# Peptides against a protein of PDB entry 2L5G, part 44

Target 1, 41 residues: chain A of PDB entry 2L5G
Amino acid sequence: LSKEELIQNMDRVDREITMVEQQISKLKKKQQQLEEEAAKP

## One batch from the design tools (peptide; made by RFdiffusion4, then SolubleMPNN)

Design b2_p24_4_s1 (from b2_p24_4, 15 letters changed)
Fold by OpenDDE base, seed 4:
Structure b2_p24_4_s1 (fold): chain B 41 residues (1-41), chain A 24 residues (1-24)
Amino acid sequence: as target 1 above (41 residues)
Amino acid sequence: LDEVLRNLDRVREELKELRKKLLE
């Protein structure tokens, strides 16, 4: 692996982290919505 | 989930510091 290939792999992992954070944010919002709907009489 | 988010932020900062060292 060249230094350039290693930097490109880091940039890929940074994008993968961002995608997982966005998925977690969507799951947290869905969880909150389900908890709010379950708390309605 | 908040612990997973904190762990992802830590991994991102570790990658940023490794990238900085590769550009030095």
Scores: peptide ipSAE 0.271, ipTM 0.772, DockQ to the pose 0.724
Fold by OpenDDE base, seed 2:
Structure b2_p24_4_s1 (fold): chain B 41 residues (1-41), chain A 24 residues (1-24)
Amino acid sequence: as target 1 above (41 residues)
Amino acid sequence: LDEVLRNLDRVREELKELRKKLLE
């Protein structure tokens, strides 16, 4: 693996982290919506 | 979920420091 291939792999992992954070944000928003729906009489 | 987010931020900072060392 060249230094350039290692940097490209790090850039891929940084993108994968960002995608997981966006998925967690969507899950938190859905959790909040379900809690608000369950709190409605 | 907040613990998972903190762990992801830590891994991201570790990757940035490794990238910096590879560019030196």
Scores: peptide ipSAE 0.274, ipTM 0.774, DockQ to the pose 0.734
Fold by OpenDDE base, seed 5:
Structure b2_p24_4_s1 (fold): chain B 41 residues (1-41), chain A 24 residues (1-24)
Amino acid sequence: as target 1 above (41 residues)
Amino acid sequence: LDEVLRNLDRVREELKELRKKLLE
């Protein structure tokens, strides 16, 4: 593994983290919507 | 979910410090 290959792998992992954070944000919004609908009589 | 986000932020900071050490 060259330094360049290690940096490229770190860039890939940082993109994967960003994708997971976006998925979590969508899940939080869905959770809030379900909690708001469950609180309606 | 907030704990998972905090863990992702920690991993991102660890990657940043590893990049810094590779460029030094």
Scores: peptide ipSAE 0.273, ipTM 0.773, DockQ to the pose 0.740
Fold by OpenDDE base, seed 3:
Structure b2_p24_4_s1 (fold): chain B 41 residues (1-41), chain A 24 residues (1-24)
Amino acid sequence: as target 1 above (41 residues)
Amino acid sequence: LDEVLRNLDRVREELKELRKKLLE
């Protein structure tokens, strides 16, 4: 692997991290909504 | 989930430091 191929692979992994963080954020928001709905009398 | 987010931020910083070393 060239230095350029390694940098391109790092840029790909950073995009994959961002996609996972967005999925976790959506799951956390849905968890909070379900907890707030379950806490309503 | 907060631990997973902290681990992802750590991996991102490790990738940034490796990228810096490859451009030097």
Scores: peptide ipSAE 0.275, ipTM 0.773, DockQ to the pose 0.740

Design b2_p24_4_s3 (from b2_p24_4, 15 letters changed)
Fold by OpenDDE base, seed 5:
Structure b2_p24_4_s3 (fold): chain B 41 residues (1-41), chain A 24 residues (1-24)
Amino acid sequence: as target 1 above (41 residues)
Amino acid sequence: LDEVLENLDRVRKELEELRQKILE
């Protein structure tokens, strides 16, 4: 792998991390909604 | 989920440290 191919692979992994963080943020919001719904009588 | 976010932040930091070493 060239230095350029390594940097391109790192840029891809950083984008994949950002996509996973966005998925976790959606899951946290859904978890909070379910906890708030379960706390209602 | 917080532990997973902390692990992703560590991986991002390690990637940035490797990027700097490649650019040197």
Scores: peptide ipSAE 0.370, ipTM 0.817, DockQ to the pose 0.754
Fold by OpenDDE base, seed 2:
Structure b2_p24_4_s3 (fold): chain B 41 residues (1-41), chain A 24 residues (1-24)
Amino acid sequence: as target 1 above (41 residues)
Amino acid sequence: LDEVLENLDRVRKELEELRQKILE
């Protein structure tokens, strides 16, 4: 593995982390919406 | 979920520290 191939693999992992963070943010927003709907009479 | 986000930020920081060592 060249230094360039290692950096490219790190850039891929950084993108995968960002995708997981975006999925968690969507799940948190959905959880908050369900809690707000359950709190409405 | 907050603990998972904190763990992902730690992993991102460790990867950046490794990137800097490769660029040296």
Scores: peptide ipSAE 0.367, ipTM 0.816, DockQ to the pose 0.780
Fold by OpenDDE base, seed 4:
Structure b2_p24_4_s3 (fold): chain B 41 residues (1-41), chain A 24 residues (1-24)
Amino acid sequence: as target 1 above (41 residues)
Amino acid sequence: LDEVLENLDRVRKELEELRQKILE
């Protein structure tokens, strides 16, 4: 693996982390919405 | 989920530190 191939692989992993963070944020928002709706009488 | 986010931020930081070492 060249230095350029290593950097490209790291850039890929950083994008994958960002995608997982966005998924977690969406799940947290959906969880909060469901908890708020379940707390309504 | 907050612990998972904190762990992802740590991994991102470790990746950036490794990137700088590769560019040196």
Scores: peptide ipSAE 0.371, ipTM 0.818, DockQ to the pose 0.742
Fold by OpenDDE base, seed 3:
Structure b2_p24_4_s3 (fold): chain B 41 residues (1-41), chain A 24 residues (1-24)
Amino acid sequence: as target 1 above (41 residues)
Amino acid sequence: LDEVLENLDRVRKELEELRQKILE
């Protein structure tokens, strides 16, 4: 792999990490909403 | 999920360190 191909693969992995973090953030927000609704009498 | 986020931050840091070494 050239230096350019390695950097391009790293830029792909950075995008994949960002997508996973956004999914985790959405799951955390849904978890918090469910906990808040379950805590209401 | 916090442990997963911490692991992703660590992987990004390792990638940035590798990127710097490739650009040198």
Scores: peptide ipSAE 0.371, ipTM 0.817, DockQ to the pose 0.805

Design b2_p24_4_s4 (from b2_p24_4, 13 letters changed)
Fold by OpenDDE base, seed 1:
Structure b2_p24_4_s4 (fold): chain B 41 residues (1-41), chain A 24 residues (1-24)
Amino acid sequence: as target 1 above (41 residues)
Amino acid sequence: LDEVLKNLERVRKELEELREELLK
C-alpha cells in the first residue's frame, strides 16, 4: 500500500467507527428508555 | 437490542484493531 492508500483506508475506517459509535449511542439511549418505561408502575 | 448492541461493539472493536494495524 502507498502512503496515500494507507491514509485513504484510515479515513474510511475512522468514518465507519464514527457511524458505528453513533448507532451504539442511539441504541443505548433506546435501551435506557425501554428500561425506564418498564420500571414505571 | 442487546444482541444488536453486542454485534455493533464487536464491529467497533474489529475496526479499531484494523486502524491500529494501518498505523504500524
Scores: peptide ipSAE 0.356, ipTM 0.817, DockQ to the pose 0.321
Fold by OpenDDE base, seed 2:
Structure b2_p24_4_s4 (fold): chain B 41 residues (1-41), chain A 24 residues (1-24)
Amino acid sequence: as target 1 above (41 residues)
Amino acid sequence: LDEVLKNLERVRKELEELREELLK
């Protein structure tokens, strides 16, 4: 891998991490909402 | 939801490990 290819691969991985973290955050918020709704009488 | 969250957390970990390998 050239230095440019390594940077491009790192930038790709960083974008994929960010997308996964956003999905995790969104799903954790939904999970919490469902747990709070299920705990309401 | 729990299974999907576990799967995404695994994918995050695998991508973080790949980033660490690219930085070595």
Scores: peptide ipSAE 0.357, ipTM 0.816, DockQ to the pose 0.294
Fold by OpenDDE base, seed 5:
Structure b2_p24_4_s4 (fold): chain B 41 residues (1-41), chain A 24 residues (1-24)
Amino acid sequence: as target 1 above (41 residues)
Amino acid sequence: LDEVLKNLERVRKELEELREELLK
């Protein structure tokens, strides 16, 4: 791999990590909301 | 939701490992 190919692969991985982290954060917030709603009588 | 979160945490870990390999 050239230096440019390594940078491009790194930038792709960093974008994919960011997307996964955003999805995790969104789903954790939804999970918390559902737990809080289920805990209400 | 728990299974989806577990799968996303796994994918995050696999991507972080790939990032570490690209930095070596």
Scores: peptide ipSAE 0.356, ipTM 0.816, DockQ to the pose 0.325
Fold by OpenDDE base, seed 3:
Structure b2_p24_4_s4 (fold): chain B 41 residues (1-41), chain A 24 residues (1-24)
Amino acid sequence: as target 1 above (41 residues)
Amino acid sequence: LDEVLKNLERVRKELEELREELLK
């Protein structure tokens, strides 16, 4: 891979990581809300 | 939700490993 191809692949991987982390954060917040609602009498 | 979270955490780890390989 050229230096340019490595940078392009890195930028793609960094975007994919960011998207996955945002999805994880969103789902963890929903899970916490459901657990807090289920724990309320 | 737990299974989806576990799958996303696996994908994150695989992408982080790929990022480390591209930096070597």
Scores: peptide ipSAE 0.356, ipTM 0.816, DockQ to the pose 0.315

Design b2_p24_5_s1 (from b2_p24_5, 12 letters changed)
Fold by OpenDDE base, seed 3:
Structure b2_p24_5_s1 (fold): chain B 41 residues (1-41), chain A 24 residues (1-24)
Amino acid sequence: as target 1 above (41 residues)
Amino acid sequence: DELKRLEEEIKRLEQQKEELEKQL
């Protein structure tokens, strides 16, 4: 792997991490909404 | 049930994130 291929792989992985983090954030927000709804009497 | 499915999916995605971070 060239230095350029390593940088391209890092940039790809960083994009994949960002996509996973956005999915986690969306699901955690939905989780919080369901927990708040379940905590209502 | 839905909460448990969300917890398991979040856990799966957090593990995927950790594996991706190990590739950096």
Scores: peptide ipSAE 0.625, ipTM 0.908, DockQ to the pose 0.165
Fold by OpenDDE base, seed 2:
Structure b2_p24_5_s1 (fold): chain B 41 residues (1-41), chain A 24 residues (1-24)
Amino acid sequence: as target 1 above (41 residues)
Amino acid sequence: DELKRLEEEIKRLEQQKEELEKQL
């Protein structure tokens, strides 16, 4: 792999990490909402 | 159970994130 191909692979992985982090954040927020709704009398 | 499904999905995504971070 050239230096450019290595940078492109790193940039791809960084984008994939960002997408996974956004999905985790969305699901954790939904989890918190369901827990807060279940805790209401 | 919806909470259990969310916990399992979060766990799978955290594992995927850890595998991606090991590729950097």
Scores: peptide ipSAE 0.623, ipTM 0.908, DockQ to the pose 0.162
Fold by OpenDDE base, seed 1:
Structure b2_p24_5_s1 (fold): chain B 41 residues (1-41), chain A 24 residues (1-24)
Amino acid sequence: as target 1 above (41 residues)
Amino acid sequence: DELKRLEEEIKRLEQQKEELEKQL
């Protein structure tokens, strides 16, 4: 792999991480909503 | 159970994130 290919692979992985983190955040917010709804008397 | 499905999916995505972070 060239230096350019390594940088491109890193940039790709960073974008994939960001997308996964956004998905996790969305699902954790939904989880919290369901837990709060289940905790209502 | 929707909550259980969310927990399982969050766990899968956290594992995927950890695998991606190992490539950095």
Scores: peptide ipSAE 0.624, ipTM 0.908, DockQ to the pose 0.164
Fold by OpenDDE base, seed 4:
Structure b2_p24_5_s1 (fold): chain B 41 residues (1-41), chain A 24 residues (1-24)
Amino acid sequence: as target 1 above (41 residues)
Amino acid sequence: DELKRLEEEIKRLEQQKEELEKQL
């Protein structure tokens, strides 16, 4: 692998991580909303 | 159960994130 190919692979993985983190954050926020609604008397 | 389904999906995505972080 060239230096350029290594950088491209790193940038690809960084983008994939960011997309997964955004999905996790969205689902955790939805989970919290459902837990708060279920905890109301 | 929607809460259980969300927890299972969050856990799956956290595991996917950990496998991606090992490629850095």
Scores: peptide ipSAE 0.624, ipTM 0.909, DockQ to the pose 0.159

Design b2_p24_5_s2 (from b2_p24_5, 13 letters changed)
Fold by OpenDDE base, seed 1:
Structure b2_p24_5_s2 (fold): chain B 41 residues (1-41), chain A 24 residues (1-24)
Amino acid sequence: as target 1 above (41 residues)
Amino acid sequence: SELERLKENIKRLEQQKKELEEQL
């Protein structure tokens, strides 16, 4: 791999991490909503 | 349940995030 290919791969991985983090955040919020609804009397 | 599926999805995504971070 060239230096440029290594940088491009890092940038790709950083974008993928960001996308996964956004998905995790969305699902955690939905989890919290379901837990709060289940805790209502 | 929906809640169980969410927990499993979060667990899989957390593992995927870890594997991506290990590539840096």
Scores: peptide ipSAE 0.632, ipTM 0.908, DockQ to the pose 0.165
Fold by OpenDDE base, seed 5:
Structure b2_p24_5_s2 (fold): chain B 41 residues (1-41), chain A 24 residues (1-24)
Amino acid sequence: as target 1 above (41 residues)
Amino acid sequence: SELERLKENIKRLEQQKKELEEQL
């Protein structure tokens, strides 16, 4: 692997991580909403 | 339930994130 290929692979993985983190954040927000709704008297 | 499905989806995505971080 060239230096350029290693950088490209790192950048690809960083983008994939960012996409997964955004999905996690969205689902955690929805989880919190459902837990708050369930905790209402 | 929707809540259980969300928890399991989050768990799978956290594992995917970990596997991606291990590739760096």
Scores: peptide ipSAE 0.631, ipTM 0.908, DockQ to the pose 0.160
Fold by OpenDDE base, seed 3:
Structure b2_p24_5_s2 (fold): chain B 41 residues (1-41), chain A 24 residues (1-24)
Amino acid sequence: as target 1 above (41 residues)
Amino acid sequence: SELERLKENIKRLEQQKKELEEQL
């Protein structure tokens, strides 16, 4: 791979990581909501 | 349950994130 191809691959992977992190954050917030509701008397 | 499905989905996404980080 050229230097330019390596940078492009890094930028692609960084975008994919960001998308996965956003999904994880959304699901963790939903998990917390369900756990808080289940903990209510 | 919905909660267990969320936990398993989070676990899979955390693994996917790790595999992506290993490509950097």
Scores: peptide ipSAE 0.631, ipTM 0.908, DockQ to the pose 0.163
Fold by OpenDDE base, seed 2:
Structure b2_p24_5_s2 (fold): chain B 41 residues (1-41), chain A 24 residues (1-24)
Amino acid sequence: as target 1 above (41 residues)
Amino acid sequence: SELERLKENIKRLEQQKKELEEQL
């Protein structure tokens, strides 16, 4: 792998991490909403 | 339940994130 190919692979992995983090954040927000709704009398 | 499914999905995505971070 060239230096350019290594950078391209790193950039790909960084984008995939960002997409997974956004999905986790969205699901954690939904979890919090359901827990707050269940805690209401 | 929906809550249990969300917790399980979060757990799987946290593991996927860890595996991606190990590729850096």
Scores: peptide ipSAE 0.629, ipTM 0.908, DockQ to the pose 0.160

Design b2_p24_5_s3 (from b2_p24_5, 10 letters changed)
Fold by OpenDDE base, seed 1:
Structure b2_p24_5_s3 (fold): chain B 41 residues (1-41), chain A 24 residues (1-24)
Amino acid sequence: as target 1 above (41 residues)
Amino acid sequence: SELERLKEEIKRLEEQKEKLKEEL
């Protein structure tokens, strides 16, 4: 791999990590909402 | 349940994130 390809691959992976982290955050918030709703008498 | 599906999807995404971090 060229230096440019290595940087491009790193940037691609960094973007994918960010997208996955955003998805996790969204789903964790939804999980919390469902748990709080289920905990209401 | 929806809650179980969310927990499993979060787990899958956390495992995916771990693998992506190992590629760096």
Scores: peptide ipSAE 0.613, ipTM 0.902, DockQ to the pose 0.164
Fold by OpenDDE base, seed 5:
Structure b2_p24_5_s3 (fold): chain B 41 residues (1-41), chain A 24 residues (1-24)
Amino acid sequence: as target 1 above (41 residues)
Amino acid sequence: SELERLKEEIKRLEEQKEKLKEEL
């Protein structure tokens, strides 16, 4: 693998991580909403 | 429940993120 291919692979993985983190954040926000709704008297 | 499904999906995505970080 060239240096350029290694950088491209790193950038690909970084983008995939970012996408997964955004999905996690969205789902955690929805989880919090459901937990707050369930905690209301 | 919806809450249980969300917790399991978050867990799956956290595991996916960990695997992706191991590729770096």
Scores: peptide ipSAE 0.612, ipTM 0.902, DockQ to the pose 0.160
Fold by OpenDDE base, seed 4:
Parts: sequence; structure tokens; C-alpha cells
Structure b2_p24_5_s3 (fold): chain B 41 residues (1-41), chain A 24 residues (1-24)
Amino acid sequence: as target 1 above (41 residues)
Amino acid sequence: SELERLKEEIKRLEEQKEKLKEEL
């Protein structure tokens, strides 16, 4: 792999990590909402 | 339940994120 290909691969992985982190954040917020709703009388 | 499905999906995504970080 060239230096350029290595940088492109790192940039790809960084974007994939960001997408996964956004998905996790969204699902954790939904989890919290369901837990708070279940705790209401 | 929906809550159980969310917990399992979060776990799967955390494991995916860990693997992606090992590629860096």
C-alpha cells in the first residue's frame, strides 16, 4: 500500500467509527427513554 | 422486548467499533 492508500484506509475507518458511534448514541437515547417510561406509574 | 433488542444491538455495535479501532 502507498502512503496515500494507507491514509485513505484510515479515513474510511474513521468515517465508519463515526457512523457506528452515532448509531450507538441514538440507541442509548432510545434505551434511556424506554427505561424512564417504564419507571413512570 | 424492545429494550432487550436495543441492549443487544448496542452491544453488537460496541464490538464492531472496537474491531474498527484495532484497524487504526
Scores: peptide ipSAE 0.612, ipTM 0.902, DockQ to the pose 0.163
Fold by OpenDDE base, seed 2:
Structure b2_p24_5_s3 (fold): chain B 41 residues (1-41), chain A 24 residues (1-24)
Amino acid sequence: as target 1 above (41 residues)
Amino acid sequence: SELERLKEEIKRLEEQKEKLKEEL
């Protein structure tokens, strides 16, 4: 791999990680909402 | 339940994130 191809692969993986992290954050917020709603009398 | 499905999906995404970090 050229230096440019290596950087492009790193940038691709970094974008994929960011997308997964955003999805995890969204689902954790939904989990928290459901747990807070279930804890209300 | 919906809560159980969310917990399992979060777990799968955390495992995917770990694998992606190993590619760096």
Scores: peptide ipSAE 0.611, ipTM 0.902, DockQ to the pose 0.159

Design b2_p24_5_s4 (from b2_p24_5, 13 letters changed)
Fold by OpenDDE base, seed 4:
Structure b2_p24_5_s4 (fold): chain B 41 residues (1-41), chain A 24 residues (1-24)
Amino acid sequence: as target 1 above (41 residues)
Amino acid sequence: SELERLKQNIKRLEEQKKKLEEQL
């Protein structure tokens, strides 16, 4: 792989990590909402 | 339950994130 191809692969992986992190954050917020609702008397 | 499905999906995504970080 060229230096440019290595950088492009890194940038692709960084974008995928960001997308996964955003999904995790959204699901953790939804989990918290369900746990808070279940904990209400 | 919905809560259990969310926990399992989060766990799966955390493992996916770990595998992506290992590719950097």
Scores: peptide ipSAE 0.637, ipTM 0.910, DockQ to the pose 0.158
Fold by OpenDDE base, seed 3:
Structure b2_p24_5_s4 (fold): chain B 41 residues (1-41), chain A 24 residues (1-24)
Amino acid sequence: as target 1 above (41 residues)
Amino acid sequence: SELERLKQNIKRLEEQKKKLEEQL
């Protein structure tokens, strides 16, 4: 791979990581809500 | 349950994130 191809691959992977992190954050917030509701008397 | 499905989905996504980070 050229230097340019390596940079493009890194930028692509960084975007994918960001998308996965956003999904994880959303699901963790939903998990917390369900756990808090289940813990209510 | 919905909670267990969420936990498993989070686990899958954390593993996907780890594999992506290993490509950097």
Scores: peptide ipSAE 0.636, ipTM 0.910, DockQ to the pose 0.163
Fold by OpenDDE base, seed 2:
Structure b2_p24_5_s4 (fold): chain B 41 residues (1-41), chain A 24 residues (1-24)
Amino acid sequence: as target 1 above (41 residues)
Amino acid sequence: SELERLKQNIKRLEEQKKKLEEQL
């Protein structure tokens, strides 16, 4: 792998991490909403 | 339940994130 190919692979992995983090954040927000709704009398 | 399905999905995605970070 060239230096350019290594950078391209790193950039791809960084984008995949960002997409997974956004999915986790969205699901954690939904979890919090369900827990707050269940805690209401 | 929906809550348990969300917790399982979060756990799966956290493990996926860890594997991606190990590739850096």
Scores: peptide ipSAE 0.635, ipTM 0.909, DockQ to the pose 0.160
Fold by OpenDDE base, seed 1:
Structure b2_p24_5_s4 (fold): chain B 41 residues (1-41), chain A 24 residues (1-24)
Amino acid sequence: as target 1 above (41 residues)
Amino acid sequence: SELERLKQNIKRLEEQKKKLEEQL
């Protein structure tokens, strides 16, 4: 891999991490909502 | 349940994130 290809791969991985983090955040919020609804008397 | 599916999906995504971070 060239230096440029290494940088491009890092940038790709960084973007994928961001997308995964956003998905995790969304699902954690949905989890919390379901747990709060289940905890209501 | 939906809650169990969410927990499992979060766990899968956390592991995916860890593997991506290990590539940096």
Scores: peptide ipSAE 0.637, ipTM 0.910, DockQ to the pose 0.165

Design b2_p24_6_s1 (from b2_p24_6, 23 letters changed)
Fold by OpenDDE base, seed 4:
Structure b2_p24_6_s1 (fold): chain B 41 residues (1-41), chain A 24 residues (1-24)
Amino acid sequence: as target 1 above (41 residues)
Amino acid sequence: KEEKEKLIKNLEELYRKLKEELEA
């Protein structure tokens, strides 16, 4: 395996991490909204 | 869920590749 191939795979993983983090953030925001609405009488 | 699964798969592949290079 070349150093270049390893770097390319790392860059791909970094992009996927970013996408997953964005999804987690959206889900946490939705969870918070649902919890706030459920706490209303 | 699909993006997490893809991420895990890519991390596993990277780990395998790094291990192969370290053992060479």
Scores: peptide ipSAE 0.036, ipTM 0.529, DockQ to the pose 0.087
Fold by OpenDDE base, seed 5:
Structure b2_p24_6_s1 (fold): chain B 41 residues (1-41), chain A 24 residues (1-24)
Amino acid sequence: as target 1 above (41 residues)
Amino acid sequence: KEEKEKLIKNLEELYRKLKEELEA
């Protein structure tokens, strides 16, 4: 693995992490909304 | 009760998806 290939892989991983974090945030928000609705009669 | 059952199923699906994303 060259230094350039390592940097490219790091940039890819950073983008993947950002995508995962956005999905987690979206799921947590939906979970909270559904839990709030579940707490209603 | 049907609305609660739908809500429970939706929560279970969200928990599954959240777990899959955390394991990625």
Scores: peptide ipSAE 0.024, ipTM 0.510, DockQ to the pose 0.015
Fold by OpenDDE base, seed 3:
Structure b2_p24_6_s1 (fold): chain B 41 residues (1-41), chain A 24 residues (1-24)
Amino acid sequence: as target 1 above (41 residues)
Amino acid sequence: KEEKEKLIKNLEELYRKLKEELEA
């Protein structure tokens, strides 16, 4: 792998991490919504 | 040097993000 290819692979992995972070955030938000709904009388 | 420095910074950022997700 060239230095350029390594940088490109890291940039790709960084984007994949960001996508996972967004998915986790979305799931946490959904969990919170379900917990708030379940707590309503 | 610039490409090596960029590579190092990207690695540091990736490790930081992975650590933050494991701690969350």
Scores: peptide ipSAE 0.032, ipTM 0.489, DockQ to the pose 0.107
Fold by OpenDDE base, seed 1:
Structure b2_p24_6_s1 (fold): chain B 41 residues (1-41), chain A 24 residues (1-24)
Amino acid sequence: as target 1 above (41 residues)
Amino acid sequence: KEEKEKLIKNLEELYRKLKEELEA
């Protein structure tokens, strides 16, 4: 890989990481909501 | 319970993907 290709790959990975982290946050929030609902009498 | 289990599995998969990307 050229230096330019490495930089491009890093930029791509950074975007993918951001997308994955947003999905994780969303799923954690949904999980918490389900736990709160399950804890209701 | 089933929906919670699905969310947990999805979360685990996302953590795995994130780790794979960080190690690539």
Scores: peptide ipSAE 0.028, ipTM 0.476, DockQ to the pose 0.026

Design b2_p24_6_s2 (from b2_p24_6, 24 letters changed)
Fold by OpenDDE base, seed 1:
Structure b2_p24_6_s2 (fold): chain B 41 residues (1-41), chain A 24 residues (1-24)
Amino acid sequence: as target 1 above (41 residues)
Amino acid sequence: EEKKKELIENLNKEYQEQLQKQLE
């Protein structure tokens, strides 16, 4: 691995982390909405 | 319908936050 390949791999991992964090946020918000809907009579 | 608008707004907010984090 060149230094450039290591930097590119780091940048890729940072993007993947950001995407996963957003997916978790979306799932949490969707869960909350489903819980709020289930709590309505 | 309201839930769909809120979902779209949340998706747009998260997309903007991602773009900002990629520019930092």
Scores: peptide ipSAE 0.034, ipTM 0.509, DockQ to the pose 0.020
Fold by OpenDDE base, seed 2:
Structure b2_p24_6_s2 (fold): chain B 41 residues (1-41), chain A 24 residues (1-24)
Amino acid sequence: as target 1 above (41 residues)
Amino acid sequence: EEKKKELIENLNKEYQEQLQKQLE
């Protein structure tokens, strides 16, 4: 692995982490919404 | 309708967070 290949792999992983964190945020917000709606009479 | 509004607000927030991370 060259230094450039390592940087490119890091940039890819940082993008993948961002996408996963956004999916987790979306799922958490959807869960909270479903819990709040289920708590309404 | 409330669910649709919240979905749009969440998508807008995710999009703004993506744009900010691309500018840093």
Scores: peptide ipSAE 0.032, ipTM 0.504, DockQ to the pose 0.019
Fold by OpenDDE base, seed 4:
Structure b2_p24_6_s2 (fold): chain B 41 residues (1-41), chain A 24 residues (1-24)
Amino acid sequence: as target 1 above (41 residues)
Amino acid sequence: EEKKKELIENLNKEYQEQLQKQLE
């Protein structure tokens, strides 16, 4: 692996982490909305 | 039904924000 290939692999992993973190945030917000709805009389 | 629409709208907004961050 060249230095350039290592940097490209790091940039890819950083993008994948960002995507997963944002998906987790969406799922948490969805969970909160479902919990708030279940708590309404 | 209104709450499902709001949920879908929020999910779509956050998906568009992800695509924008990948293009910047």
Scores: peptide ipSAE 0.033, ipTM 0.509, DockQ to the pose 0.018
Fold by OpenDDE base, seed 3:
Structure b2_p24_6_s2 (fold): chain B 41 residues (1-41), chain A 24 residues (1-24)
Amino acid sequence: as target 1 above (41 residues)
Amino acid sequence: EEKKKELIENLNKEYQEQLQKQLE
């Protein structure tokens, strides 16, 4: 594992983390919207 | 219709935030 391969693997993991964080945010917002709609009379 | 608009606005915001984080 070269220093360059390590940096490239870190950059890949940082992108994957960002994508997962966005998916979690989207799912939380969608859950909140469904809860707010279910709470409407 | 409003839910679809809000979903698109949220996806666009999240995409712009990701692009900014990749440029910093």
Scores: peptide ipSAE 0.032, ipTM 0.502, DockQ to the pose 0.020

